# Ledger of designs, part 11: peptides against a protein of PDB entry 2ODG

Target 1, 89 residues: chain A of PDB entry 2ODG
Amino acid sequence: MTTSQKHRDFVAEPMGEKPVGSLAGIGEVLGKKLEERGFDKAYVVLGQFLVLKKDEDLFREWLKDTCGANAKQSRDCFGCLREWCDAFL

## One batch from the design tools (peptide; made by RFdiffusion4, then SolubleMPNN)

Design b1_p10_3_s3 (from b1_p10_3, 4 letters changed)
Fold by OpenDDE base, seed 2:
Structure b1_p10_3_s3 (fold): chain B 89 residues (1-89), chain A 10 residues (1-10)
Amino acid sequence: as target 1 above (89 residues)
Amino acid sequence: MKTYPEAPRL
């Protein structure tokens, strides 16, 4: 698989206060839905990723249920957080 | 009111 520039930009540096929309696979539509559920920052989604013990199936299912992410969007978002954690956690 | 991370799923 190939990654997007958005993915590469996210995994290259500490997360800080980046908005949820900075995550790969999360566009404006999904970002708004996540924000409505209280996930306004990327680090809040990271928190959910971690309480799900970095499990791909659980996280991708959660993302689908929470904001309607499709398979590519959930895969991109999961991969983004996985690689960020590999670098910084 | 802010929402926090959810409980793990089965």
Scores: peptide ipSAE 0.223, ipTM 0.758, DockQ to the pose 0.166
Fold by OpenDDE base, seed 1:
Order: C-alpha cells, then sequence, then structure tokens
Structure b1_p10_3_s3 (fold): chain B 89 residues (1-89), chain A 10 residues (1-10)
C-alpha cells in the first residue's frame, strides 16, 4: 500500500494538539462532522482507536457511522493511527 | 458540548 504525504507528515512526529483534520483520510467534510461529535483533536480519535483495541474493523465501522467515511477514508485514517502508534506508543 | 470517546462496540 502506498501512503500520502499527509499520512507521512502525521506519522513522522508526536501528534500533540493537531486537529482531527490532520489525520489521513479526514478532509474538511469529515473533520467538521467529527468535531460536531466532540472529536476535535487527532488525539481524541486516537483515544477511540485505543478503546477499540486498535481493531481495524471496529474502528473503520465506527468512523463510517460517526462521520460517513467511505472505505478509502477509513482505511487511510486507520493506517495513519496504526503507524503513528507503532512509532510513538 | 464536549463528547468523550465511546465505549467499545459489541
Amino acid sequence: as target 1 above (89 residues)
Amino acid sequence: MKTYPEAPRL
């Protein structure tokens, strides 16, 4: 699987206070929907990723149900968080 | 309104 520059930028450093829109697969549309549900920072989505025990199917389903992410968007977001965790968690 | 991470889905 090839990655985007957005993905590489996110996984390269601690996420700190990065907004939810900095996650790969999360653009303006999905970002606004996530923010409306209380997920305004990337680390809040990371928290959801972790309470789901990093399970791909559960996380991607949650993301779809929460903000309407399609298969590519949820795949990109999951991969972004997985690789960030591999590097920093 | 602030929202926290959801419980695992069963």
Scores: peptide ipSAE 0.226, ipTM 0.762, DockQ to the pose 0.168
Fold by OpenDDE base, seed 4:
Order: structure tokens, then sequence, then C-alpha cells
Structure b1_p10_3_s3 (fold): chain B 89 residues (1-89), chain A 10 residues (1-10)
């Protein structure tokens, strides 16, 4: 599956204090909505990813319900977090 | 709407 440079940049290094908008699939629109719901850092979304036990369907549905992510956006975001966790968690 | 387990918010 093809990934974006944004994805590759995110999974290449520790997450640190990266903003939520640094996640693949999360642009300015979705990022703002997530921030308004308290998800201001990528690691906060990581926390939700983990509390959902890394389940793809649950996470992608949560993301759609929380910020209106479409199928591609939720797939990109999930894949970004999955691959980051595989490397660093 | 379906509810999900969610980490506590600050």
Amino acid sequence: as target 1 above (89 residues)
Amino acid sequence: MKTYPEAPRL
C-alpha cells in the first residue's frame, strides 16, 4: 500500500510533542475538530488508539464519529499510528 | 450514536 511522505515523516521518529495535525490523514480541518475535542497532540490520539486496543474498525469508526474523517483519512491515520507503534512502542 | 471507551480528558 502506498504511503505519503507525511506518513513516512511521522513513523520515522519518536512522536514527542507533535501536533495532532502531524498524523497522516489529519489535515487542518480534521485537526481543528480534534483539538476542539481535546485531542491537541498526536500522543493524545495515540492514547485513544491504545485504549481501543489498536483495533482498526473501532479506531476508524471513532475517528469518523469524532471529527468526520472519511475512509481514506481514517485509514491513513490508523496506518500511521499502527506503524509508529510497531517501531517505537 | 455508538459510544466508545475513551481515555479520561484533562
Scores: peptide ipSAE 0.293, ipTM 0.833, DockQ to the pose 0.675
Fold by OpenDDE base, seed 3:
Structure b1_p10_3_s3 (fold): chain B 89 residues (1-89), chain A 10 residues (1-10)
Amino acid sequence: as target 1 above (89 residues)
Amino acid sequence: MKTYPEAPRL
């Protein structure tokens, strides 16, 4: 599966204080909706990813329900966090 | 008012 430059930029370095919009698949529209729900930083979404035990179906469904992410957006976001964790966690 | 992250789903 091919990845975006945004994905590669995210997984290449520690997450730090990156905003939620830095996650692959999360643009301005989804980012604002996530922020309104308390997910202002990428690491908060990482937290949700982890408490869901990195389960793809659960996470992607959560993301869809939370901000209206479509299949591609949720796939990109999940893959971004999965590969970041593989590198740094 | 404060917003909170959603709880894990079962």
Scores: peptide ipSAE 0.216, ipTM 0.756, DockQ to the pose 0.128

Design b1_p10_3_s4 (from b1_p10_3, 4 letters changed)
Fold by OpenDDE base, seed 4:
Structure b1_p10_3_s4 (fold): chain B 89 residues (1-89), chain A 10 residues (1-10)
Amino acid sequence: as target 1 above (89 residues)
Amino acid sequence: MKTYPEAPTL
C-alpha cells in the first residue's frame, strides 16, 4: 500500500520528542483530542501501541474510541508505528 | 495541573 510523506518522515528517524501530531493519520483534530487525553507526544502513543502488544485490531479500536479516528486514520497511524518499531526496536 | 493518559486495557 502507498504511504504518505508524513509517514516516511516519521519512520526514517528516532522519535525523540515529536508531538503526537507527527504520527501519520493524526491531523489537527485528532491530535488535539489525543493531547486533551494526555497523549501529547508520539512516544506516549507508542507506549500504548506496545502495551497492546502491537496488535492491529486492539490498537485501531483504541484509537477510534479515544479520539474518533476513522478507518483510514487508524490504519495510517498503526502502520506508522509498526514500521517505526521494525526499524528501531 | 497536567492530565495523564488512562491506563491501557487489553
Scores: peptide ipSAE 0.043, ipTM 0.640, DockQ to the pose 0.102
Fold by OpenDDE base, seed 1:
Structure b1_p10_3_s4 (fold): chain B 89 residues (1-89), chain A 10 residues (1-10)
Amino acid sequence: as target 1 above (89 residues)
Amino acid sequence: MKTYPEAPTL
């Protein structure tokens, strides 16, 4: 599968304090909605991803319900976190 | 006022 430059930029290094909008699939609209729910940093979403035991269906459903992400956005975000974890966790 | 994340949904 082909990834975006945004994805590659995110998985290339420790995420540190990167904002939630740095995650692939999370643009300005979704980022604002996530921030309204207290998910201001990418690592907070990572926390949810890990609590859900990296389950794709559960995470993508959560993301959809939380910020209205569509199928592509949730897939991109999930893939971004999965590959980051494979490299750094 | 700061907003905090809701408890994780399982």
Scores: peptide ipSAE 0.042, ipTM 0.645, DockQ to the pose 0.083
Fold by OpenDDE base, seed 3:
Structure b1_p10_3_s4 (fold): chain B 89 residues (1-89), chain A 10 residues (1-10)
Amino acid sequence: as target 1 above (89 residues)
Amino acid sequence: MKTYPEAPTL
């Protein structure tokens, strides 16, 4: 699949203190919902991703249930975290 | 008041 520039920007460097909205697939609407649930930083979502053992189905389901992400948004977010982990974890 | 993330579930 073709990735977005947002994806490429995220996976290119350590995420540090980047906000949750920096994740591919997470725009302002989803970002706000995630922040309201305590997921204000990208690394908090990374934590959830890791606790779920990097399982795509579990993570995408969680994201959908948590912030209402659609299939594309959850796929983009999962791919973003997976590739970041492959590079830096 | 502080907001905490929802607990992870498998």
Scores: peptide ipSAE 0.039, ipTM 0.631, DockQ to the pose 0.122
Fold by OpenDDE base, seed 2:
Structure b1_p10_3_s4 (fold): chain B 89 residues (1-89), chain A 10 residues (1-10)
Amino acid sequence: as target 1 above (89 residues)
Amino acid sequence: MKTYPEAPTL
């Protein structure tokens, strides 16, 4: 499966203070909803990803329940964080 | 007022 340039840009470097919208699969709509729940930075979502022990099903379900992400959006976001962690964690 | 993240759930 191919990845987006947005994904590649995110996984290529330390995430620092990047906003939640920098995550692959997270557009303006989902980003706003995540921010309303206190997830304003990508690293806050990373925190949830790690608390869920990097479990794909748990994370994708959480993302769906939290911001209404569809299957592709949750897959893209999960893949983005997984590959970032593989490179930097 | 600041909104904080929802508590994690496993």
Scores: peptide ipSAE 0.040, ipTM 0.634, DockQ to the pose 0.103

Design b1_p10_4_s1 (from b1_p10_4, 3 letters changed)
Fold by OpenDDE base, seed 5:
Structure b1_p10_4_s1 (fold): chain B 89 residues (1-89), chain A 10 residues (1-10)
Amino acid sequence: as target 1 above (89 residues)
Amino acid sequence: SSAVGLLPKP
């Protein structure tokens, strides 16, 4: 499947202090909800991704339950973190 | 806010 420029921008470089909204699939609405829950940085969501052992179903379910992400948003976010990890982890 | 919703693998 094709990816967004937002995805490509995220996976191309170290994550650093990028805000949660930098993740593909995470717009302003989802970002605010994640920030309210303490997931303000992309690396915090990465932490959740990793503690779920990179499991797609678990992560996407978590994201849906946590911020109301739809199927595309959770897919985009998962793919973003998966490919970032493949490159840098 | 802290990431109180950070969960281990179920």
Scores: peptide ipSAE 0.092, ipTM 0.733, DockQ to the pose 0.344
Fold by OpenDDE base, seed 3:
Structure b1_p10_4_s1 (fold): chain B 89 residues (1-89), chain A 10 residues (1-10)
Amino acid sequence: as target 1 above (89 residues)
Amino acid sequence: SSAVGLLPKP
């Protein structure tokens, strides 16, 4: 599979205080919905990812239920966090 | 806002 430049930019460096919208698959619409639910920073979504023990099905289901992400959006977001963790965690 | 949606796996 190919990745976006947004994905590559995210996984290339420490996460820091990056907003939730910096995650691959999370555009303006999904980002706003996540922020309304308290997930304003990428590291908060990382927290959920880790609490779910990096399980793809659980995370993607959570993302769908939380902000209405479709299959591609949830796949892109999961892949982004997985590769970031492989590099930095 | 608070991230009340942080949930453990079932």
Scores: peptide ipSAE 0.090, ipTM 0.728, DockQ to the pose 0.353
Fold by OpenDDE base, seed 1:
Structure b1_p10_4_s1 (fold): chain B 89 residues (1-89), chain A 10 residues (1-10)
Amino acid sequence: as target 1 above (89 residues)
Amino acid sequence: SSAVGLLPKP
């Protein structure tokens, strides 16, 4: 599989104050749902990713349960955070 | 709601 430009843009630089919607796999619909749950910044989702020890199954299940992400959306989001961490953490 | 309670690893 290939990555999206959105993914490449995210993993290429420090995430700083980027909104949650800047994460690959997180569009307008999922972003709003995450924001309603207090996950307004990408770094808050990063926090959840790290608390879950970067475990793919746990994170993707959490994302599905939290905002209704489908398999592709959760995979894209996980991959985005994984590769960002590999570069900057 | 708030994200203050992040879910720990089971």
Scores: peptide ipSAE 0.097, ipTM 0.729, DockQ to the pose 0.316
Fold by OpenDDE base, seed 4:
Structure b1_p10_4_s1 (fold): chain B 89 residues (1-89), chain A 10 residues (1-10)
Amino acid sequence: as target 1 above (89 residues)
Amino acid sequence: SSAVGLLPKP
């Protein structure tokens, strides 16, 4: 499957202090909602991804429930974190 | 819920 340039940019380097909006699938609308819930940095969402044991269904459901992500947005976000972890963990 | 207290490990 194809990925966005945003995805490729994210998975190419250490996450550091990148804002939550740097995650693929997370635009300004979802980013603001995540920030309001305390998920202001991409690494906080990474933390949730990891405590859910990288489970796709659990993570995508969480993302939907937390910020209203649709299927494509949650898929893109999950894929972004999965590939980042494959590269750096 | 918020980021303070991530969902517990399943």
Scores: peptide ipSAE 0.093, ipTM 0.727, DockQ to the pose 0.281

Design b1_p10_4_s2 (from b1_p10_4 with S6L S9K)
Fold by OpenDDE base, seed 3:
Structure b1_p10_4_s2 (fold): chain B 89 residues (1-89), chain A 10 residues (1-10)
Amino acid sequence: as target 1 above (89 residues)
Amino acid sequence: SPAVGLLPKP
């Protein structure tokens, strides 16, 4: 599968204080919904990802339930966090 | 606002 430039930009460096919208699959609409729920930084979503023990099904279900992400959006977001963790954890 | 939706593995 081909990744987006947004994905590549995210996984290439420490995430620091990057906003939640920097995550692949998270656009303006989903980003605003996540921010409304307190997930304003990418590292907060990373926290949820880690609490769920990096489980794809659990994370993607959570993302769908939390902000209405579709299958592609949740897949892109999961892949983004998985590859970031592989590089930096 | 604080994140209230952090959930452990069920």
Scores: peptide ipSAE 0.102, ipTM 0.754, DockQ to the pose 0.344
Fold by OpenDDE base, seed 5:
Structure b1_p10_4_s2 (fold): chain B 89 residues (1-89), chain A 10 residues (1-10)
Amino acid sequence: as target 1 above (89 residues)
Amino acid sequence: SPAVGLLPKP
């Protein structure tokens, strides 16, 4: 499968203070819901991803339960964080 | 507000 430009833009550089909405698969709707739960920065979601030991099923289930992400959104978000970590962690 | 929903791997 191919990735989006949003994915490529995210994985290409250090995460810094990027908002949660910078993650692939996270649009305005999901971003607002994540922010309401305190996940306002991409690095906070990265924290959850790492605490779950980069497990795809656990992370995607968490994302669905936390903000209502569908299968594509959770796949895109997981892939974005996985590839960022492979490059920078 | 700080995030409170971090979950460890079982």
Scores: peptide ipSAE 0.105, ipTM 0.758, DockQ to the pose 0.333
Fold by OpenDDE base, seed 1:
Structure b1_p10_4_s2 (fold): chain B 89 residues (1-89), chain A 10 residues (1-10)
Amino acid sequence: as target 1 above (89 residues)
Amino acid sequence: SPAVGLLPKP
């Protein structure tokens, strides 16, 4: 399974204040929905990811329920955060 | 506004 350049760009450096839309799998539509729910920064979604103990099924379900992410979008987002954590956490 | 829906693992 290949990754996107967006994924590679995200996992390559500290997250900082990157907006939620910087996460792989999170485009304009999902980003706006997440922002409306208070998830405006990537690190807030990281927080949810960590609270869920990095569990893929729980996180992807949460993302689906929160912003309507489809399977690919949730997979991409999960993978993005997983690899970022592997590198930096 | 603060994030709504930060949920712990069930």
Scores: peptide ipSAE 0.107, ipTM 0.760, DockQ to the pose 0.365
Fold by OpenDDE base, seed 2:
Parts: structure tokens; sequence; C-alpha cells
Structure b1_p10_4_s2 (fold): chain B 89 residues (1-89), chain A 10 residues (1-10)
């Protein structure tokens, strides 16, 4: 499938202190919900992605349960973190 | 504040 410019911008460089809203699939609504749960930086969501051993089903289920992400949003977010890790981890 | 939803694989 094709990716967004937001995805490409994220996976092309080190994550640093980027906010959670920089992740593909995470807009204003989901970003605020994640921030309320303490996931204010993209690297905190990366931490959850890693403790779930990069498992797509587990991560997407977690994201849905945590902030109400739909199938496309969770797929975009998972793909964003997967490709970032492939490049930099 | 710290994240409240971080958890390991079941």
Amino acid sequence: as target 1 above (89 residues)
Amino acid sequence: SPAVGLLPKP
C-alpha cells in the first residue's frame, strides 16, 4: 500500500523528541487521548511497540483500546514504527 | 506524567 507524506517524514530521520502526534495515523483526536494516558512523545509509543515485541496484532489492539484508533489509523501507526525501527534500530 | 498504559506482551 501507499504511504503518506507524514509517514515518510517520520521514518526518514531520528525520532528525537517528536510529539506523539508526529506518528502516522495519529491525528489531533488520538494524540490528545494518548497524551492523557502519558504517551506524550513518539518514543513512549515506541517503547510500547517494543515491549509488545513488534507484534502487529498486539500493538494495534493496544492502540485501539488505549485511544480508540480505527483499523486504518492503527495500521498506519504500526507501519510507521516498524519502518522507523527497520531503519534506525 | 508517566504513561499508565505501558504493558508487556500477555
Scores: peptide ipSAE 0.107, ipTM 0.761, DockQ to the pose 0.390

Design b1_p10_5_s1 (from b1_p10_5, 4 letters changed)
Fold by OpenDDE base, seed 2:
Structure b1_p10_5_s1 (fold): chain B 89 residues (1-89), chain A 10 residues (1-10)
Amino acid sequence: as target 1 above (89 residues)
Amino acid sequence: MKLVKSKYVP
């Protein structure tokens, strides 16, 4: 499948202090909800992704439950973190 | 602050 420029920008470089909204699939609405739950930085969501052992179903379920992400949003976010980890972890 | 519910911790 094709990826967005947002995805490509995220996976191209170290994550650093990028806000949670930098993740593909995470727009302003979902970003604010994640921030309210303490997930203010992309690396905090990365932490959750890793705690779940990179399991797609578990992560996407978590994201849906945590911020109301739909199937595309959770897929995009998962793919973004997966590819970032493949490059940098 | 507790970020994750128990069902999302292996």
Scores: peptide ipSAE 0.177, ipTM 0.805, DockQ to the pose 0.125
Fold by OpenDDE base, seed 1:
Structure b1_p10_5_s1 (fold): chain B 89 residues (1-89), chain A 10 residues (1-10)
Amino acid sequence: as target 1 above (89 residues)
Amino acid sequence: MKLVKSKYVP
């Protein structure tokens, strides 16, 4: 599988206070929807990812349900958080 | 604010 530069930039360093839109697969449209639901920082979405015990199907379903993410967007976002956790958690 | 829907709480 290939990754985007956005993915590589995210997984390369601690996420700190990065906005939700810094996550791979989360553009302006999805980012705004997530922010409206209270997921304004990448670490809040990380929290949901961890609460779901890193389950891919559950997380991607949640993301679709929460902001309307399509299959590619949810896959990219999941992969971004998975690889960040592998590096830093 | 409830961030997580019930079905997404293990």
Scores: peptide ipSAE 0.179, ipTM 0.807, DockQ to the pose 0.142
Fold by OpenDDE base, seed 3:
Structure b1_p10_5_s1 (fold): chain B 89 residues (1-89), chain A 10 residues (1-10)
Amino acid sequence: as target 1 above (89 residues)
Amino acid sequence: MKLVKSKYVP
């Protein structure tokens, strides 16, 4: 699978205080919706990812239900968090 | 605020 530059930029370093919109698959539209739901930082979405025990189906379903992410967006976001965790967790 | 619905909490 190919990745975006946005994905590579995210997984290359600790996420710190990066906004939710820095996650691969999360653009301006989805980012705003996530922020309105309290997911303003990437680490809050990471928290949800970890609470779901890194389960792909559950996470992608959650993301769809929470902000309306499509299949590609949820796949990209999941992959971004998975690979970040592999590097830093 | 509550961020996650019950179905998404183990």
Scores: peptide ipSAE 0.179, ipTM 0.806, DockQ to the pose 0.105
Fold by OpenDDE base, seed 5:
Structure b1_p10_5_s1 (fold): chain B 89 residues (1-89), chain A 10 residues (1-10)
Amino acid sequence: as target 1 above (89 residues)
Amino acid sequence: MKLVKSKYVP
């Protein structure tokens, strides 16, 4: 599956204090909505991803419910976190 | 601040 440069940039290094908008699939609109809900850093979304035991359906449903992500946005975000975890956990 | 809805807690 083809990935974006944004995805590759995220999965290539420790996420540290990166903002939530650094996640693939999370643009300005979704990022602001996530921040308003308290998900200001990428690692907070990572926390939710891990709480959901990396389940794709649950995570993508959560993201849609939380910020209104569409199917592509939630797919891209899930893939970004999955591959980051594969590299760094 | 509550971040996660009960629905999304296993």
Scores: peptide ipSAE 0.186, ipTM 0.811, DockQ to the pose 0.124

Design b1_p10_5_s2 (from b1_p10_5, 4 letters changed)
Fold by OpenDDE base, seed 3:
Structure b1_p10_5_s2 (fold): chain B 89 residues (1-89), chain A 10 residues (1-10)
Amino acid sequence: as target 1 above (89 residues)
Amino acid sequence: MELVKSKYVP
């Protein structure tokens, strides 16, 4: 599977205070919806990812239900967090 | 605020 430059930029360094929109698969539309739900930082979404024990199906379902992410968006976001965790967690 | 519904909390 190929990745985007946005994905590569995210997984290359500690996420710190990066906004939720820095996650691969999360554009302006999804980002604003996530922010409205309290997920303003990438690390808050990381928290949800970890609470779900890194389960792909659960996370992608959550993302769809929370902000309306489609299959590609949820896949990209999941992959982004998975690979960030592999590098830094 | 509550961020996550119980459905998504183990």
Scores: peptide ipSAE 0.209, ipTM 0.817, DockQ to the pose 0.105
Fold by OpenDDE base, seed 2:
Structure b1_p10_5_s2 (fold): chain B 89 residues (1-89), chain A 10 residues (1-10)
Amino acid sequence: as target 1 above (89 residues)
Amino acid sequence: MELVKSKYVP
């Protein structure tokens, strides 16, 4: 499947202090909800992704439960973190 | 601050 430019921009470099909203699939609405739950930086969501041992189903379920992400949003976010980890972890 | 519920901790 194709990826967005947002995805490509994220996976191309170390994430550093990038905000949670820089993750593919995470728009302004989901970003604010994640920030309210303490997930203000992309690396905090990365932490959750890693704690869940990179399990797609668990991560996508978590994201849905945490911020109301739909199937596409959770898939895009998961793919973004997966590919970033493949490159940099 | 607790970020993750036990449900999402292996």
Scores: peptide ipSAE 0.208, ipTM 0.816, DockQ to the pose 0.125
Fold by OpenDDE base, seed 1:
Structure b1_p10_5_s2 (fold): chain B 89 residues (1-89), chain A 10 residues (1-10)
Amino acid sequence: as target 1 above (89 residues)
Amino acid sequence: MELVKSKYVP
């Protein structure tokens, strides 16, 4: 599988206070929806990812339910968090 | 604010 530059930029360093929109698969539209639901920082979505015990199906279903992410968007976002955790958690 | 719906809490 190939990754985007956005993915590579995210997984390369600690996420700190990065906005939710910095996550791969999360553009302006999904980012605004997530922010409206209280997920304004990437680390808040990371929290949900971890609460779901890194389960791909559950996380991607949650993301779809929460902001309307399509299959590619949820896959990209999941992969982004998975690889970030592999590097830093 | 409830961030996580019940069905998404293990």
Scores: peptide ipSAE 0.207, ipTM 0.816, DockQ to the pose 0.142
Fold by OpenDDE base, seed 5:
Structure b1_p10_5_s2 (fold): chain B 89 residues (1-89), chain A 10 residues (1-10)
Amino acid sequence: as target 1 above (89 residues)
Amino acid sequence: MELVKSKYVP
């Protein structure tokens, strides 16, 4: 499955203090909603991803519930974190 | 700050 440049940029390096909007699938609209809910950094969303034991269905449902992500946005975000973890955990 | 709803905590 093809990925975006945004995905490739994110998974290529440690995420450090990157904002939540750096995650694939998270644009300006979703990013602002996540920030309003306390998920200001990508690593906070990573924390939720790990708490959910990397479960795709649970994570994508959480993302939809939290910021209104659609199926593509949640898929892209999940894939971004999955591949980052595969590289760096 | 409460970040995670209980349904999303295993």
Scores: peptide ipSAE 0.212, ipTM 0.820, DockQ to the pose 0.124

Design b1_p10_5_s3 (from b1_p10_5, 4 letters changed)
Fold by OpenDDE base, seed 3:
Structure b1_p10_5_s3 (fold): chain B 89 residues (1-89), chain A 10 residues (1-10)
Amino acid sequence: as target 1 above (89 residues)
Amino acid sequence: MKLVESKYVP
């Protein structure tokens, strides 16, 4: 599977205080919706990812329900967090 | 604000 430059930029370094919109698959529209739900930082979404025990189906379902992410967006976001965790967690 | 809903907690 190919990745975006946005994905590569995210997984290359500690996420720190990066905004939720820095996650692959999360553009301006989804980012705004996530922020409205309290998920303003990438690390808050990471928290949800970890609470769901890194389960792909559960996470992607959550993301869809929470911000309306489509299949590609949820796949990209999941992959971004999975690979970040593999590198830094 | 509350972030976690019960359906999204194992």
Scores: peptide ipSAE 0.200, ipTM 0.823, DockQ to the pose 0.124
Fold by OpenDDE base, seed 5:
Order: sequence, then C-alpha cells, then structure tokens
Structure b1_p10_5_s3 (fold): chain B 89 residues (1-89), chain A 10 residues (1-10)
Amino acid sequence: as target 1 above (89 residues)
Amino acid sequence: MKLVESKYVP
C-alpha cells in the first residue's frame, strides 16, 4: 500500500519529542484536538497504541472517539505507529 | 491529568 512522505519521514528515525502532528493522518485540526486532550507528543499516542496491544480496531476506534479522525486518518496513523514500532521496538 | 479511559484499557 502506498504511503505518504510524512509517513516515511516519521518511521525512518526515533520519534523523540516530535509533536503529535508529526504522525501520518494527523493534520492541524486533529493535532489540536489531541493536544487539548493531553496528547501533545507523538510518544503519548504511542503509549496509547501500546496499551491497546497494537490492536488496529481498538486504536482506530480510540482515535476516532478522541479527536474525530475519519477512516483514512486513523488508518494512516495506525500504520505509521505500527511500522515505527516494527523498526524500533 | 487522566489520559486513558477505562474502556480503552484491555
């Protein structure tokens, strides 16, 4: 499946202190909503992803409920974190 | 600050 440059940039290196908006599928609108809910850094969303045991359905549902992500946005975000974890965990 | 809702904890 085709990925974005944003996805490739994220999965290529340790995420460190990258903002939540660095995640694929998370634009300005969703990023601000996530930040308002306390998910200001990408690693906080990573934490939720790991708490959910990397389950796609649970994570995508969480993201939808938390910031209003649509199906494509949640898919892109999930794929971004999955591939980052495959590379760095 | 509470981040994780109980429904999203396995």
Scores: peptide ipSAE 0.198, ipTM 0.820, DockQ to the pose 0.141
Fold by OpenDDE base, seed 2:
Structure b1_p10_5_s3 (fold): chain B 89 residues (1-89), chain A 10 residues (1-10)
Amino acid sequence: as target 1 above (89 residues)
Amino acid sequence: MKLVESKYVP
């Protein structure tokens, strides 16, 4: 499947202090909800991704439960973190 | 602040 430019921009470099909204699939609405739960930086969501042992179903369920992400949003976010980890972790 | 709930920890 194809990826967005947002995805490509994220996976191309170390994430550093990038905000949670820089993750593919995470727009302004979902970003604000994640920030309200303490997930203000992309690396905090990365932490959750890693705690869940990179499990797609668990992560996507978490994201849905935490911020109301739909199937595409959770898939895009998962794919973004997966590919970033493949490159940099 | 508690970030990770028990049900989201394997």
Scores: peptide ipSAE 0.197, ipTM 0.820, DockQ to the pose 0.144
Fold by OpenDDE base, seed 1:
Structure b1_p10_5_s3 (fold): chain B 89 residues (1-89), chain A 10 residues (1-10)
Amino acid sequence: as target 1 above (89 residues)
Amino acid sequence: MKLVESKYVP
C-alpha cells in the first residue's frame, strides 16, 4: 500500500497539539464535522482509536458514523493512527 | 459534552 505525504508527515513525529485535520484522510469537510462533535485535536481521535482497542472495523465505522468518512478516508485515517502508535506508543 | 457514545465503547 502507498501512503501520502500527509500520512508520512503525521507519523514522523509526536502529534502534540496537531489539529484533527492533520490526520491523513481528514480534510476540511471531515475535520469541521469532527470538530463540531468535540474532536478538535488529533489526540482526541487517537483517544477514540485507543478506546476501540485499535480495531480497524470499529474505528472506521465510528469515523463514518461521526463525520461521514468514505472508505478511503477512513482507511487513510486508521492507517495514520496505527502507524503513529507503532512508532510512539 | 459527551464524546464517547456507549455503542463505541467495547
Scores: peptide ipSAE 0.190, ipTM 0.816, DockQ to the pose 0.142

